Peptides against a protein of PDB entry 7PB4. Designs and how they scored, part 84

Target 1, 105 residues: chain A of PDB entry 7PB4
Amino acid sequence: KMLNIKEYKEKLLSTLGEFLEDHFPLPDRSVKKKKKNIQESSVNLITLHEMLEILINRLFDVPHDPYVKISDSFWPPYVELLLRNGIALRHPEDPTRIRLEAFHQ
Target 2, 218 residues: chain B of PDB entry 7PB4
Amino acid sequence: DALQMAVGYFEKGPIKASQNKDKTLEKHLKTVENVAWKNGLASEEIDILLNIALSGKFGNAVNTRILKCMIPATVISEDSVVKAVSWLCVGKCSGSTKVLFYRWLVAMFDFIDRKEQINLLYGFFFASLQDDALCPYVCHLLYLLTKKENVKPFRVRKLLDLQAKMGMQPHLQALLSLYKFFAPALISVSLPVRKKIYFKNSENLWKTALLAVKQRNR

## One batch from the design tools (peptide; aimed at target 1 L52 F60, target 2 F154)

Design b2_p27_6_s3 (made by RFdiffusion4, then SolubleMPNN; from b2_p27_6, 14 letters changed)
Fold by OpenDDE base, seed 2:
Structure b2_p27_6_s3 (fold): chain B 105 residues (1-105), chain C 218 residues (1-218), chain A 27 residues (1-27)
Amino acid sequence: as target 1 above (105 residues)
Amino acid sequence: as target 2 above (218 residues)
Amino acid sequence: MVTYSEEDELTLRLMVEELVILEAELR
């Protein structure tokens, strides 16, 4: 029983990875518009897959404080996507923190 | 036999670019349909064909016809259902196929050998209530699956919000009534005491076939 | 503004919900 669940989870994770690459890709970094002066700190944006992994892990690893601080690596459209779909929730007192919805509870 | 050849065709896919691909496909599809409606399909055949119908390997018309003939001879494996649900997440099947699948799942519910893994998918099914096309059938499925432990405050809130959006739908009222039965303290709203629970007749497509299955297994 | 299809957004939600449920059962 547990083995089947694990295998199913792994399959679902793989499917999710492919799905996210196809339907929710990061914007191409290519538009280096040559505007000179702004040291846009090349913040490496993480994939939506990586973001979800962080959120899922935090939910289960620290169930009493399941919130993750939004970093500069979090692409704003992904944060908005998760919030508007009820996948993530903002902390009631700190808008810079989000948690995954506890779908298992 | 002809059925094994037909199932093998769908499993392996069309080998050669023969000009007669459509004729061969139709022949095998008719073979599956004839056997399924006459005798039912073995659990292994349903496992294969159900996955094919939801995988997007074939066109919507073919997938719909395959799914309509997923009639068991005896039982359906729970594992086949779990795998099928996984395909719903991949987005390769049409909305109409999803609706048909939920109708099928409700109709065939008693023929599924076990429910333990399906019960773990409760939250997934519950999330599907947000799809207006699926909602009536998902409510019926949830009505069959719901246990006391599934009735949580957040789910009650979601159902009430859905009712506020969609109005007092009979299928939603049926599910809410069941929730109130298990957890009366969570639902303060007075629900009309309906003597009869009315779901859309999802079984109508398979009514004759289901009667035949029940007669064969007596 | 990056626009996603409603179907893709729903699919994403369903997949994540299922993953959370599965994770809870494994832990």
Scores: peptide ipSAE 0.673, ipTM 0.501, DockQ to the pose 0.419
OpenDDE base, seeds 1, 3, 4, 5: peptide ipSAE 0.665, 0.671, 0.672, 0.665; ipTM 0.519, 0.445, 0.445, 0.510; seed 4 fails the geometry check

Design b2_p27_6_s4 (made by RFdiffusion4, then SolubleMPNN; from b2_p27_6, 16 letters changed)
Fold by OpenDDE base, seed 2:
Structure b2_p27_6_s4 (fold): chain B 105 residues (1-105), chain C 218 residues (1-218), chain A 27 residues (1-27)
Amino acid sequence: as target 1 above (105 residues)
Amino acid sequence: as target 2 above (218 residues)
Amino acid sequence: MVTYSEEDQQTLRLLVQELVELEAQLQ
């Protein structure tokens, strides 16, 4: 039973990865607009897959504080996407923290 | 064999840009349809063709026709169903194809060899209740799958909320009644005692074919 | 502004929900 659940989870993760690459890709970094001076710290944006993995892991690893701090690596459109669709919730007192929705509770 | 050539065509895809692509496609599709309705398909043929129908490899019209002829000779592999559900998650199939798949799954439920992995998909199917087009068929599927262990407080709440939104639908009442049977303490609401459970489209597209399958396997 | 289809957004929600439910069963 547990092995079958793990195998299915792995398959679902793979399917999710492919789905996210096709439908929710990161913007092409190629728009190096030549504007001179702003040291735009080349913040490495994480994929939506990586973001979801972080949120899922936090929900189960630390169930009493399931919130993740929004970093500069979180692409703002992805954060908005998750919040708008009820996949994630913003912390009531700290707008810089989000959690995954506890769909199992 | 004509069937093997037809299945191979769908699996490998059309090779050459021949002007007669549509004629070749139609020929192979008719071959599959004729064999499926006359004799049924082997589990391996269903595995291949079901995946093709849900993968988005072909147009919606072709996918719909393939899915309508997914009639087993004997059994359907549970693995084929699990793979098919995984394709529903990728979003390459139309809403009409999803509805047809759930109708097919309910119709063919008794011909699926095992249910252990399908039972693990309970949560996914339950989440699909939120789709108004799928809801009647998903309720029927869940009615077939639900065990006592699946009846959780959060699912009861979701069903009651759905009933508040959609009204007292017969398919939803059937599922709630089953939930109350397994966990009476979780459902305080009085449900009307219906002697007959009614699901939408009790007459499935495969009624005649299913009778033929049952006769061949006796 | 990146616009996503409603269907893709719904599919995303369903996939994430299923993953959470599977993870909960593994705990």
Scores: peptide ipSAE 0.622, ipTM 0.471, DockQ to the pose 0.425
OpenDDE base, seeds 1, 3, 4, 5: peptide ipSAE 0.620, 0.611, 0.620, 0.621; ipTM 0.466, 0.515, 0.451, 0.416; seed 5 fails the geometry check

Design b2_p27_7 (made by RFdiffusion4)
Pose (drawn by RFdiffusion4):
Structure b2_p27_7 (pose): chain A 91 residues (1-28, 43-105), chain B 212 residues (1-189, 196-218), chain P 27 residues (1-27)
Amino acid sequence: KMLNIKEYKEKLLSTLGEFLEDHFPLPDVNLITLHEMLEILINRLFDVPHDPYVKISDSFWPPYVELLLRNGIALRHPEDPTRIRLEAFHQ
Amino acid sequence: DALQMAVGYFEKGPIKASQNKDKTLEKHLKTVENVAWKNGLASEEIDILLNIALSGKFGNAVNTRILKCMIPATVISEDSVVKAVSWLCVGKCSGSTKVLFYRWLVAMFDFIDRKEQINLLYGFFFASLQDDALCPYVCHLLYLLTKKENVKPFRVRKLLDLQAKMGMQPHLQALLSLYKFFAPALISVKIYFKNSENLWKTALLAVKQRNR
Amino acid sequence: SLHEQLLYQKVQELVVVEAEYRELQEE
């Protein structure tokens, strides 16, 4: 059961990464890829379940933040505009 | 054959400026609906015309008439429905066309050969609940399509939030009752739906439905 | 759009599988 989940996870992650690079590229400060941004968000969601917010730095491309906000993937902090969290789809 | 000429004409897409082209388009569309309302269309023709109508090609009236004449002689391929859901996801489709398509998918539900691959698109179907123009028809569709495996906690939470936003609407209440039946531990709280008139009820479709 | 909806679906599945994979490692 574990190995099946692992195989599925890895396949989903690889295909997601390819999809991101194909459909959400950077334009050309130092910006990070959308993949790294999603990785930071997923890591913070499980590492700190009581504070899953991550500060928005200059490396976050505003179009990516807005994209994640429009599609219900990322959520804004009720008071602090510089923080965003990942939607807890697992619950 | 008389119908295949019209299918090919619609596959060619819209043509030049109209000198006599309006009459030609009308003749081809009349031929298709005559065949559809007399004895029905085959699966291949339906696969072609449904996806042509749900694409950006042709105006709204042509797509509306094509959708209103999408009556199967036998069955409907599920792959055609999958491509239709993909065309909905493209977004170059009219709102009224989307409503008509969801009405058609609800009306033609028992004439799709398989429904497992369509159930795999439960997420795309559920995401359309945000749109308050598609909300009743999407709820009617999900009432038919929902299995036990589809009742995930996230969807229950989002449906409860939507109920709180819109109020205890009939279609939302029916879908929520179905969710309660399938997963009572995740939440506490089929049949009549408004605007559920069968627009595609021909006599032969009626005898096939009764034979079903 | 199509790509935005696909992105949503893929990210939703990844978050759900990530939670289940962590629970299985604990077990």

Design b2_p27_7_s1 (made by RFdiffusion4, then SolubleMPNN; from b2_p27_7, 16 letters changed)
Fold by OpenDDE base, seed 4:
Structure b2_p27_7_s1 (fold): chain B 105 residues (1-105), chain C 218 residues (1-218), chain A 27 residues (1-27)
Amino acid sequence: as target 1 above (105 residues)
Amino acid sequence: as target 2 above (218 residues)
Amino acid sequence: GEKEQMLRLMVEELVILTYELKKLEEE
């Protein structure tokens, strides 16, 4: 049973990765070229997949404080996407912190 | 069942022939209250009763009691909330009922099934910030609803004007801090770094009930 | 939209599976 669940989880992770690449890719660096004044903050944006991994891990590793601080590596549209669709919740006392929804509870 | 009879009474109104209308009303109201606090109400029951509470069909005391027992068993339909807001626009409910509704909406926010249509009502909620009685609760609601797309220059100006009028209220500062997070270029003013955002009366009237709902849905 | 709903469903399932695995690892 455990092996089957693990295999299924790995398959789902792979499928999710492909899905995210196809439908929610990071914006190409090229579009930033036209408006000169956006300071090229050389901040490496993480993928939505990586963001979800961080949120899932935090949910289970620290269940009493499952919130992650939003860093500059978090692409704002991804944060908004997760919040808008009820995948993530904002911290009630700190707008810079979000958690994953506890779907297992 | 007793609950269906009670809901039906509120929906259809008092049957003309009942000599003791007040006793019958109280009986049905107690039935709804008892079920709501013990088990919660189904989404359909909340849809009906929430609409009644805001329609002005009954007196303020009855509407207040109905609204206080709008506790979900599982979920609240977004459509029910949209309908409720439509009644606020008609203005048949008291000021106290409006305050209670916003408190309820904040308290039950996580139990609403969808937020898409509620997000479209952002402008309506934002306009209610000018009401001093509603302002603390509307700020809390907007804190929950605000997306980057909602943060516009005209709204920033309105919030700053409101702060100038009302002073540095904790609930207003919380909302402004969120606006600054989404659009730092629109808010040049230094906001005090508060470690904790405090919304007044975060201890909602439903704290115990919500704990019970969460325990049942685990 | 449909894509966002699918994303939510996939994440929900992933969270549930992760929980089930952790529960089994603790037995």
Scores: peptide ipSAE 0.631, ipTM 0.423, DockQ to the pose 0.314
OpenDDE base, seeds 1, 2, 3, 5: peptide ipSAE 0.629, 0.629, 0.626, 0.628; ipTM 0.465, 0.485, 0.478, 0.484; seed 2 fails the geometry check

Design b2_p27_7_s2 (made by RFdiffusion4, then SolubleMPNN; from b2_p27_7, 16 letters changed)
Fold by OpenDDE base, seed 1:
Structure b2_p27_7_s2 (fold): chain B 105 residues (1-105), chain C 218 residues (1-218), chain A 27 residues (1-27)
Amino acid sequence: as target 1 above (105 residues)
Amino acid sequence: as target 2 above (218 residues)
Amino acid sequence: SEKEMTLRLMVEELVILTAKLQELEKE
């Protein structure tokens, strides 16, 4: 039973990774180069896959405080995407913190 | 057939070169409306038109009129509903269109051929409870969809929190009562015994049309 | 979009699977 669930989870993770790469890629760095004055925020944006991984891990590793602080590496459109689809929730008192929805509870 | 031409127009979109785009659109829209209210629409026609109404291909006024005439002749395909719900995630439709869609979904619920895939969307519908404009209709929909497996502690907490914010709304009470029925251990709070569940806002804009459909299918 | 809905469903399932695995690992 455990093995089958692990295999299925791995398959789902792989499928999710491919799906995110195909449909929710990060914006190409190339578009920001043309407008001169916007400081290239040298902040490396993380993929939506990495963001979800962080949120899932936090949910299970620290279930009593499952919130993750939004860093500059979090692309704002991804945060909005997760919130509007009910995948993530904003902390009620701290708008800089988000959690994954506890779909298992 | 006039209906096929009308559906084809909405599917393909307006031909750029037509000077009388608005007159042509109105003609086809009236054709769809007339057939829908008189005879109902085939499942295939609903599939096409429902997708169009929620895709943002046309303006809000047109989308609203299309959605109002999504009256089945016999059945609505579950796949059509799933596709329609997917458009709600994109956010290209107005808030009023979303409200109308949920009202439509509740009104047409018995005409949907299957519920298995719609039940998988339970979590999505539940998340829409946070929208004050949608909440009454979503509660009604969830009341129709809720199975024992859907009643989870986190959803109970959310409903109780929502009740604390909005007060003891009849539609929330109805849903909570159903949750308590399926999982009494999750809801320690005494709920008022309501003999009749009333979704007051369930005024079926399609009541007359649905009566006509039921009479024809008898 | 169908994409956003699919994303939600995939994440929901992934969370449920992760929880099941965690429960089984504690047994």
Scores: peptide ipSAE 0.636, ipTM 0.441, DockQ to the pose 0.635
OpenDDE base, seeds 2, 3, 4, 5: peptide ipSAE 0.633, 0.628, 0.635, 0.636; ipTM 0.463, 0.441, 0.444, 0.443; seed 5 fails the geometry check

Design b2_p27_7_s3 (made by RFdiffusion4, then SolubleMPNN; from b2_p27_7, 13 letters changed)
Fold by OpenDDE base, seed 4:
Structure b2_p27_7_s3 (fold): chain B 105 residues (1-105), chain C 218 residues (1-218), chain A 27 residues (1-27)
Amino acid sequence: as target 1 above (105 residues)
Amino acid sequence: as target 2 above (218 residues)
Amino acid sequence: SLAEQTLRLMVEELVELTAELLELEKE
């Protein structure tokens, strides 16, 4: 039973990864460097898959404080996407923290 | 072969220089339609054309016509269906095309060679239950796909919520009954025992074509 | 969008599966 669930989870993760790559890709950094002064904040944006992984892991690793701090690596549209769709919730007192919605409660 | 030329036209797209683009399109579309209804299409042809129909490469009218003639000669590749579903997510197809696709998927379900990957798309199909236009067909599809492992508490809640919103629909009742069969502990609500399961459009657009396919494959 | 709805459901399922696995691992 456990093996079957694990295999199914792995397949789902794979499917999710492919789905996210296809439908929610990061913007191509090919912003043509025309204009001068914007500091190359070289912040490597994480994929939505990685973001979800972080949120899921936090939910289960630290269930009493399931909130993740939004880093500069979090692409703002992804954060908005998750919040808008009820996948994530913003911390009531700290807008820089989000949690995965507890769908199992 | 006229069919190969037609498929190639849809795959490669219209060559810019042709003055009579619409006539050429219609000619090729008719070729595909004629072959599909007469003989069915090879799995490879369905793979190409199904993707085209859902990609938004052509207008809704063309996509609808292509989708209506996605009749297999023998089998439909599961990969083709998976690819098609991926296009539904991109949102380039019309609502009517989505409805038609689900109708097609239900109608052609037995001709799909494998179901393993399609079963992985269970969650995607389940999401489509929220669309009132899709709901009857999605319920039918889910009824065909649902395994015990798919029956989860959150899905039960969603179905019950949907029932509360839409009322007691025969297609929804059928799906709920199946859910109760697999996981009776999750569904405390008494469901009416229906002796017959009825889904919308028991008569599909492809009934005649499917009979012909079955006769050829005997 | 349909894609967003699909994402939600996939995440819901993933969370549920993760929870189930963790429960089984504790047994």
Scores: peptide ipSAE 0.561, ipTM 0.538, DockQ to the pose 0.540
OpenDDE base, seeds 1, 2, 3, 5: peptide ipSAE 0.557, 0.557, 0.556, 0.560; ipTM 0.535, 0.533, 0.538, 0.544

Design b2_p27_7_s4 (made by RFdiffusion4, then SolubleMPNN; from b2_p27_7, 14 letters changed)
Fold by OpenDDE base, seed 5:
Structure b2_p27_7_s4 (fold): chain B 105 residues (1-105), chain C 218 residues (1-218), chain A 27 residues (1-27)
Amino acid sequence: as target 1 above (105 residues)
Amino acid sequence: as target 2 above (218 residues)
Amino acid sequence: SLAEQTLRLMVEELVILTAKLLELEKE
């Protein structure tokens, strides 16, 4: 029973990854190559997949404080996407913190 | 067409072998500038050039010149604006380019075909209020975008905190006044009844061009 | 949008599956 659930979870994660790449990609960063001197703004934006992983892990690792602080790596449109769809909730007193919805409760 | 060649040059980038790269670049920039100010640009041309201006493909001087000539013939696609905002998050553009973009966005707001997707970016624009250089222009943009549903207690607190830090700025007062209109219970502070909303005249850079666009579309 | 609705459903299922796995690992 546990093995079947693990396998299904892994398949779902893979499907989610592909889905996110197709429908919710980050802006194309490809113009990295030629001019050395443009100080690459050090802000490494994470994918929506990575963002969801962080939120899911926090929900289960720290269930009494499931909130994640929004960093500069969080692309604001992704944050708004999650909030608008009821996937995430903003902390009522601290707008810099969000949690994943506890769909299992 | 000279304009199509110029747009194609910016899209494909400079061919390595041209010894006269700077002269070619300047020629194409002047072509785009001349057409944009005389006739305006098609929505497709704005889509391509706006993306290039914010992508960091070219230097700041080139990007600022391109952005200054993003004048529509008729309409600007909302999708072009959403893509442009996505580039602001990547941070490859200069602070001056960001300021210019927000000024452009405010000036061209009425020429954007749809606002549904732009309204979804409300939280992103609101976060940019913390930048002192952007704050006046972002307040103006938010004033144009704000709906009752956007007025939340945490945003009221942030605006009041900004007012405490920066003082009673006219652009902050205008936005707070709008917030009070939509949600009077959230704003306990007596705002001075300003009869006139004062934003920095972002339109000044494009005033003549915008008048010409409005005359052609009548 | 349809894509956003699909995203919600996928995340919901993922959360439920994760919870079930953690419960089974504690038994």
Scores: peptide ipSAE 0.631, ipTM 0.416, DockQ to the pose 0.288
OpenDDE base, seeds 1, 2, 3, 4: peptide ipSAE 0.627, 0.626, 0.628, 0.625; ipTM 0.649, 0.671, 0.432, 0.653

Design b2_p27_8 (made by RFdiffusion4)
Pose (drawn by RFdiffusion4):
Structure b2_p27_8 (pose): chain A 91 residues (1-28, 43-105), chain B 212 residues (1-189, 196-218), chain P 27 residues (1-27)
Amino acid sequence: KMLNIKEYKEKLLSTLGEFLEDHFPLPDVNLITLHEMLEILINRLFDVPHDPYVKISDSFWPPYVELLLRNGIALRHPEDPTRIRLEAFHQ
Amino acid sequence: DALQMAVGYFEKGPIKASQNKDKTLEKHLKTVENVAWKNGLASEEIDILLNIALSGKFGNAVNTRILKCMIPATVISEDSVVKAVSWLCVGKCSGSTKVLFYRWLVAMFDFIDRKEQINLLYGFFFASLQDDALCPYVCHLLYLLTKKENVKPFRVRKLLDLQAKMGMQPHLQALLSLYKFFAPALISVKIYFKNSENLWKTALLAVKQRNR
Amino acid sequence: SLEEALLYQMVQELVVVEAEYRELEEE
């Protein structure tokens, strides 16, 4: 059961990465890829379940943040605009 | 054949400026509906015309008439429905066309050969609940389509939030009651739906429904 | 759009599978 989940996870992650690179590229400060941004968000969601907010730095491309906000993937902090969290789809 | 000429004409897409083209388009569309309302269309023709109508090609009236004449002689391929859901996801489709398509998918539900690959698009179907113009028809569709496996906690939470936003609407209540039946531990809280008139009820479709 | 809808679905699945993978790893 574990190995099946692992195979599925890895396949989903690889195909997601390819899809991101194909459909959400950077334009050309130092910006990070959307993949790294999603990775930071997913890591913070499980590492700190009581504070899953990550600060928005200059490396976050505003179009990516807005994209994640429009599609219900990322959520804004009720008071602090510089922080965003990932929607807890697992619950 | 008389119908294949119209299918090919619609596959060629819209043509030049109209000198006599309006009459040609009308003749082809009349031929298609006559065939549809007399004995019905085959699966291949439906697969072609449904996806042509749900695409950006042709105006709204042509797509509306094509959708209103999408009556199967036998069955409907599920791959055609998958491609139709993909065309909805493209977004170059009219709102009224989307409403008509969801009404058609509800009306033609028992004439789809398989529904497992359609159930695999439950997420795409559920995401359309945000749109308050599609909300009743999407709820009617999900009432038919929902299995036990589809009742995930996230969807229950989002449906409860939508019920709190919109109020206890009939279609939302029916879908929530189905969710309660399938997963009572995740939440506490089929049949009549408004605007559920069968626009595509021909006599032959009626005899096929009764034979079903 | 299509790309945005696909992105939403794939990210939702990844978050759900990531939670299940962690539970199974603990077990």

Design b2_p27_8_s1 (made by RFdiffusion4, then SolubleMPNN; from b2_p27_8, 11 letters changed)
Fold by OpenDDE base, seed 2:
Structure b2_p27_8_s1 (fold): chain B 105 residues (1-105), chain C 218 residues (1-218), chain A 27 residues (1-27)
Amino acid sequence: as target 1 above (105 residues)
Amino acid sequence: as target 2 above (218 residues)
Amino acid sequence: GLKEETLRLMVEELVILEAELRKLEEE
């Protein structure tokens, strides 16, 4: 039973990864380097898949404080997407922290 | 070959702005239709044309006609189906095209070479139950796809909620009955024991064509 | 939209599966 669930989870993760790549890709960094001194904060944006992985892990690893701090690597449209669709919740007292919805509860 | 030329036309698009674009399109479409209904299409041809029908490259009328003639000579590639489903998410196809696709998918289900990847799309199909126009056909598809591992408490709740909203629909009851079979502890509601499962439009658009395909492959 | 709903459902399923796995591992 455990093996079957693990295999199914892995398959689902793979499918999710493909789905996210196809339908929610990161914007191409090709935005024209307009030379203005905007400090290339070379902030490496993470994929939505990676973001979800972080949120899921935090939900189960630290159930008493399942919130993740929003880093610069979090693309704002992804954060908004998760919040608007009831996938994630913002911390009531700290807007810089979000949690995954506890769907298992 | 006339068929190769027709498929090539749809794949590459109309080359020259010739005044006779509509006549050329109709000619190629008729070629595809004739071959599909007479002999069926190769898996590669279905792969190309199915993607075109759902990509929004052509108008709804053309897409509908292409989709109606997606009749296999032997098998349909699972990859083609997965790609097709991906196009449903992009929103470039009409509601009627989506309905037709699900009808097609149910009708052609046995001719798909593998089901492993399609089974991974279970959640996507399940989400489509909320669409009233799709619901009967999606229930039928899910009835074909559902495994014990897919029957989860949250899905049961969603199905029951849907039943509360839409009433006791035969297609929904069929799916719930299957769920109860796999996980009786999750469904406390007494379901009427129906000996016969009834899905909407038991007569598919491809009845004659499917019989022909089965006869050729025997 | 359909994409967002699909995403939600996939995430929901993953969370449920993870919960089940963790429960089984503790047993």
Scores: peptide ipSAE 0.645, ipTM 0.461, DockQ to the pose 0.510
OpenDDE base, seeds 1, 3, 4, 5: peptide ipSAE 0.643, 0.644, 0.644, 0.640; ipTM 0.509, 0.532, 0.519, 0.514

Design b2_p27_8_s2 (made by RFdiffusion4, then SolubleMPNN; from b2_p27_8, 11 letters changed)
Fold by OpenDDE base, seed 1:
Structure b2_p27_8_s2 (fold): chain B 105 residues (1-105), chain C 218 residues (1-218), chain A 27 residues (1-27)
Amino acid sequence: as target 1 above (105 residues)
Amino acid sequence: as target 2 above (218 residues)
Amino acid sequence: SLKEQLLRLLVEELVILEAELRKLEKE
C-alpha cells in the first residue's frame, strides 16, 4: 500500500511539474530592460514547484507552526497566485509569513 | 514522406512568404486526415498534432478537423492526453473544441497506453461536470476512471446537487450507480436499478476508424 | 480560471497523498 501511494505521489509530482512549467513558468530574465536603476537583485527566483515543496514540507514537518517566511527568492506573482486561489494563507499577524492550506484536515 | 511534411507544417507554422497559405494548409490537413482514417497515426504524430489542436495556434475550424483525425495506429501516449488537458485550462480553445476533446477522450480511452496520470486529473474532470455541454461526456469519462478512492462524500453531494438541478439524466444515473457500488453507505437514495448503462454514443464519430484500429491490433 | 482551479486541485491531491504517506510511515 505504501509503495503504491509513493508511486502515485511521484506521478502526481511529475504531472504537476509539467503543468507548472507549461503554464506558470518564471519570467525570462532576458528582458534586459536598459533602465539603469533596476538593481539587478541577483536573487535567484525559485520555481513554483520548489515553492510548493517548501510549503508542503513545512506543513507536515512543523504542524504547530506551518508558516514559511517569504524570502526574496519567492516571486511575488506566485505568492499572490497561491493566496488568491486559497492554496496558501497569510499569517494573521505577520504578512511576511504564509502557510499551505491544510487540505488533509 | 507526405505525412511528415504535413506534421512539420503544423508544428513549425505557416512560412510567412507563401502566397497560397490556405491551399497549403488544406493540402496538409487532407494528408493528415487521409493517413489517420486509413492507417491511423503514430503516437508521436498524435502528440504533436493534439498539442497543436488545443494550443490555439490555428483557427477553430482547423483545430476541429485536426482533433477529429486523432486516430491512433496502435496507442496514444498518456503524456499527450495530460498535455492536452493542460491546454484546456489555458482557455484558448472554443467550447465546441472542449466537447469534441472529451468525446475523443472517451472514444479513444482504451487506446491510451496508461491511465495513472489521467486518474490524477480526476478532480479536474469532476469539476467540469458543472458545464452543461460537457456533463454527459464527463460522466462517461468519470465512469471509466472512477475508483473506490475517488468516491468521497463531497463528490457524492455534488452529484446529488447536480441531479437536483438537471434532473435524473441517464449519464448521471450511471455515474451515481457506480458510486453506490463503491460506497453504498454514502448514497442513501434508492437509485432505479437500470440494467443497461446508457451513455451518448461518443464513438459514433470514430466508429469505422475504431473498428479498423481494433482489427489491426489483434 | 480553469488553469488556477487545476493548480488548486493538484496541490490538494498532493497534500492528501503526503498526509497518507506520513501516516503509514509512522505505523
Scores: peptide ipSAE 0.635, ipTM 0.486, DockQ to the pose 0.539
OpenDDE base, seeds 2, 3, 4, 5: peptide ipSAE 0.638, 0.633, 0.633, 0.638; ipTM 0.492, 0.489, 0.536, 0.501; seeds 2, 3, 5 fail the geometry check

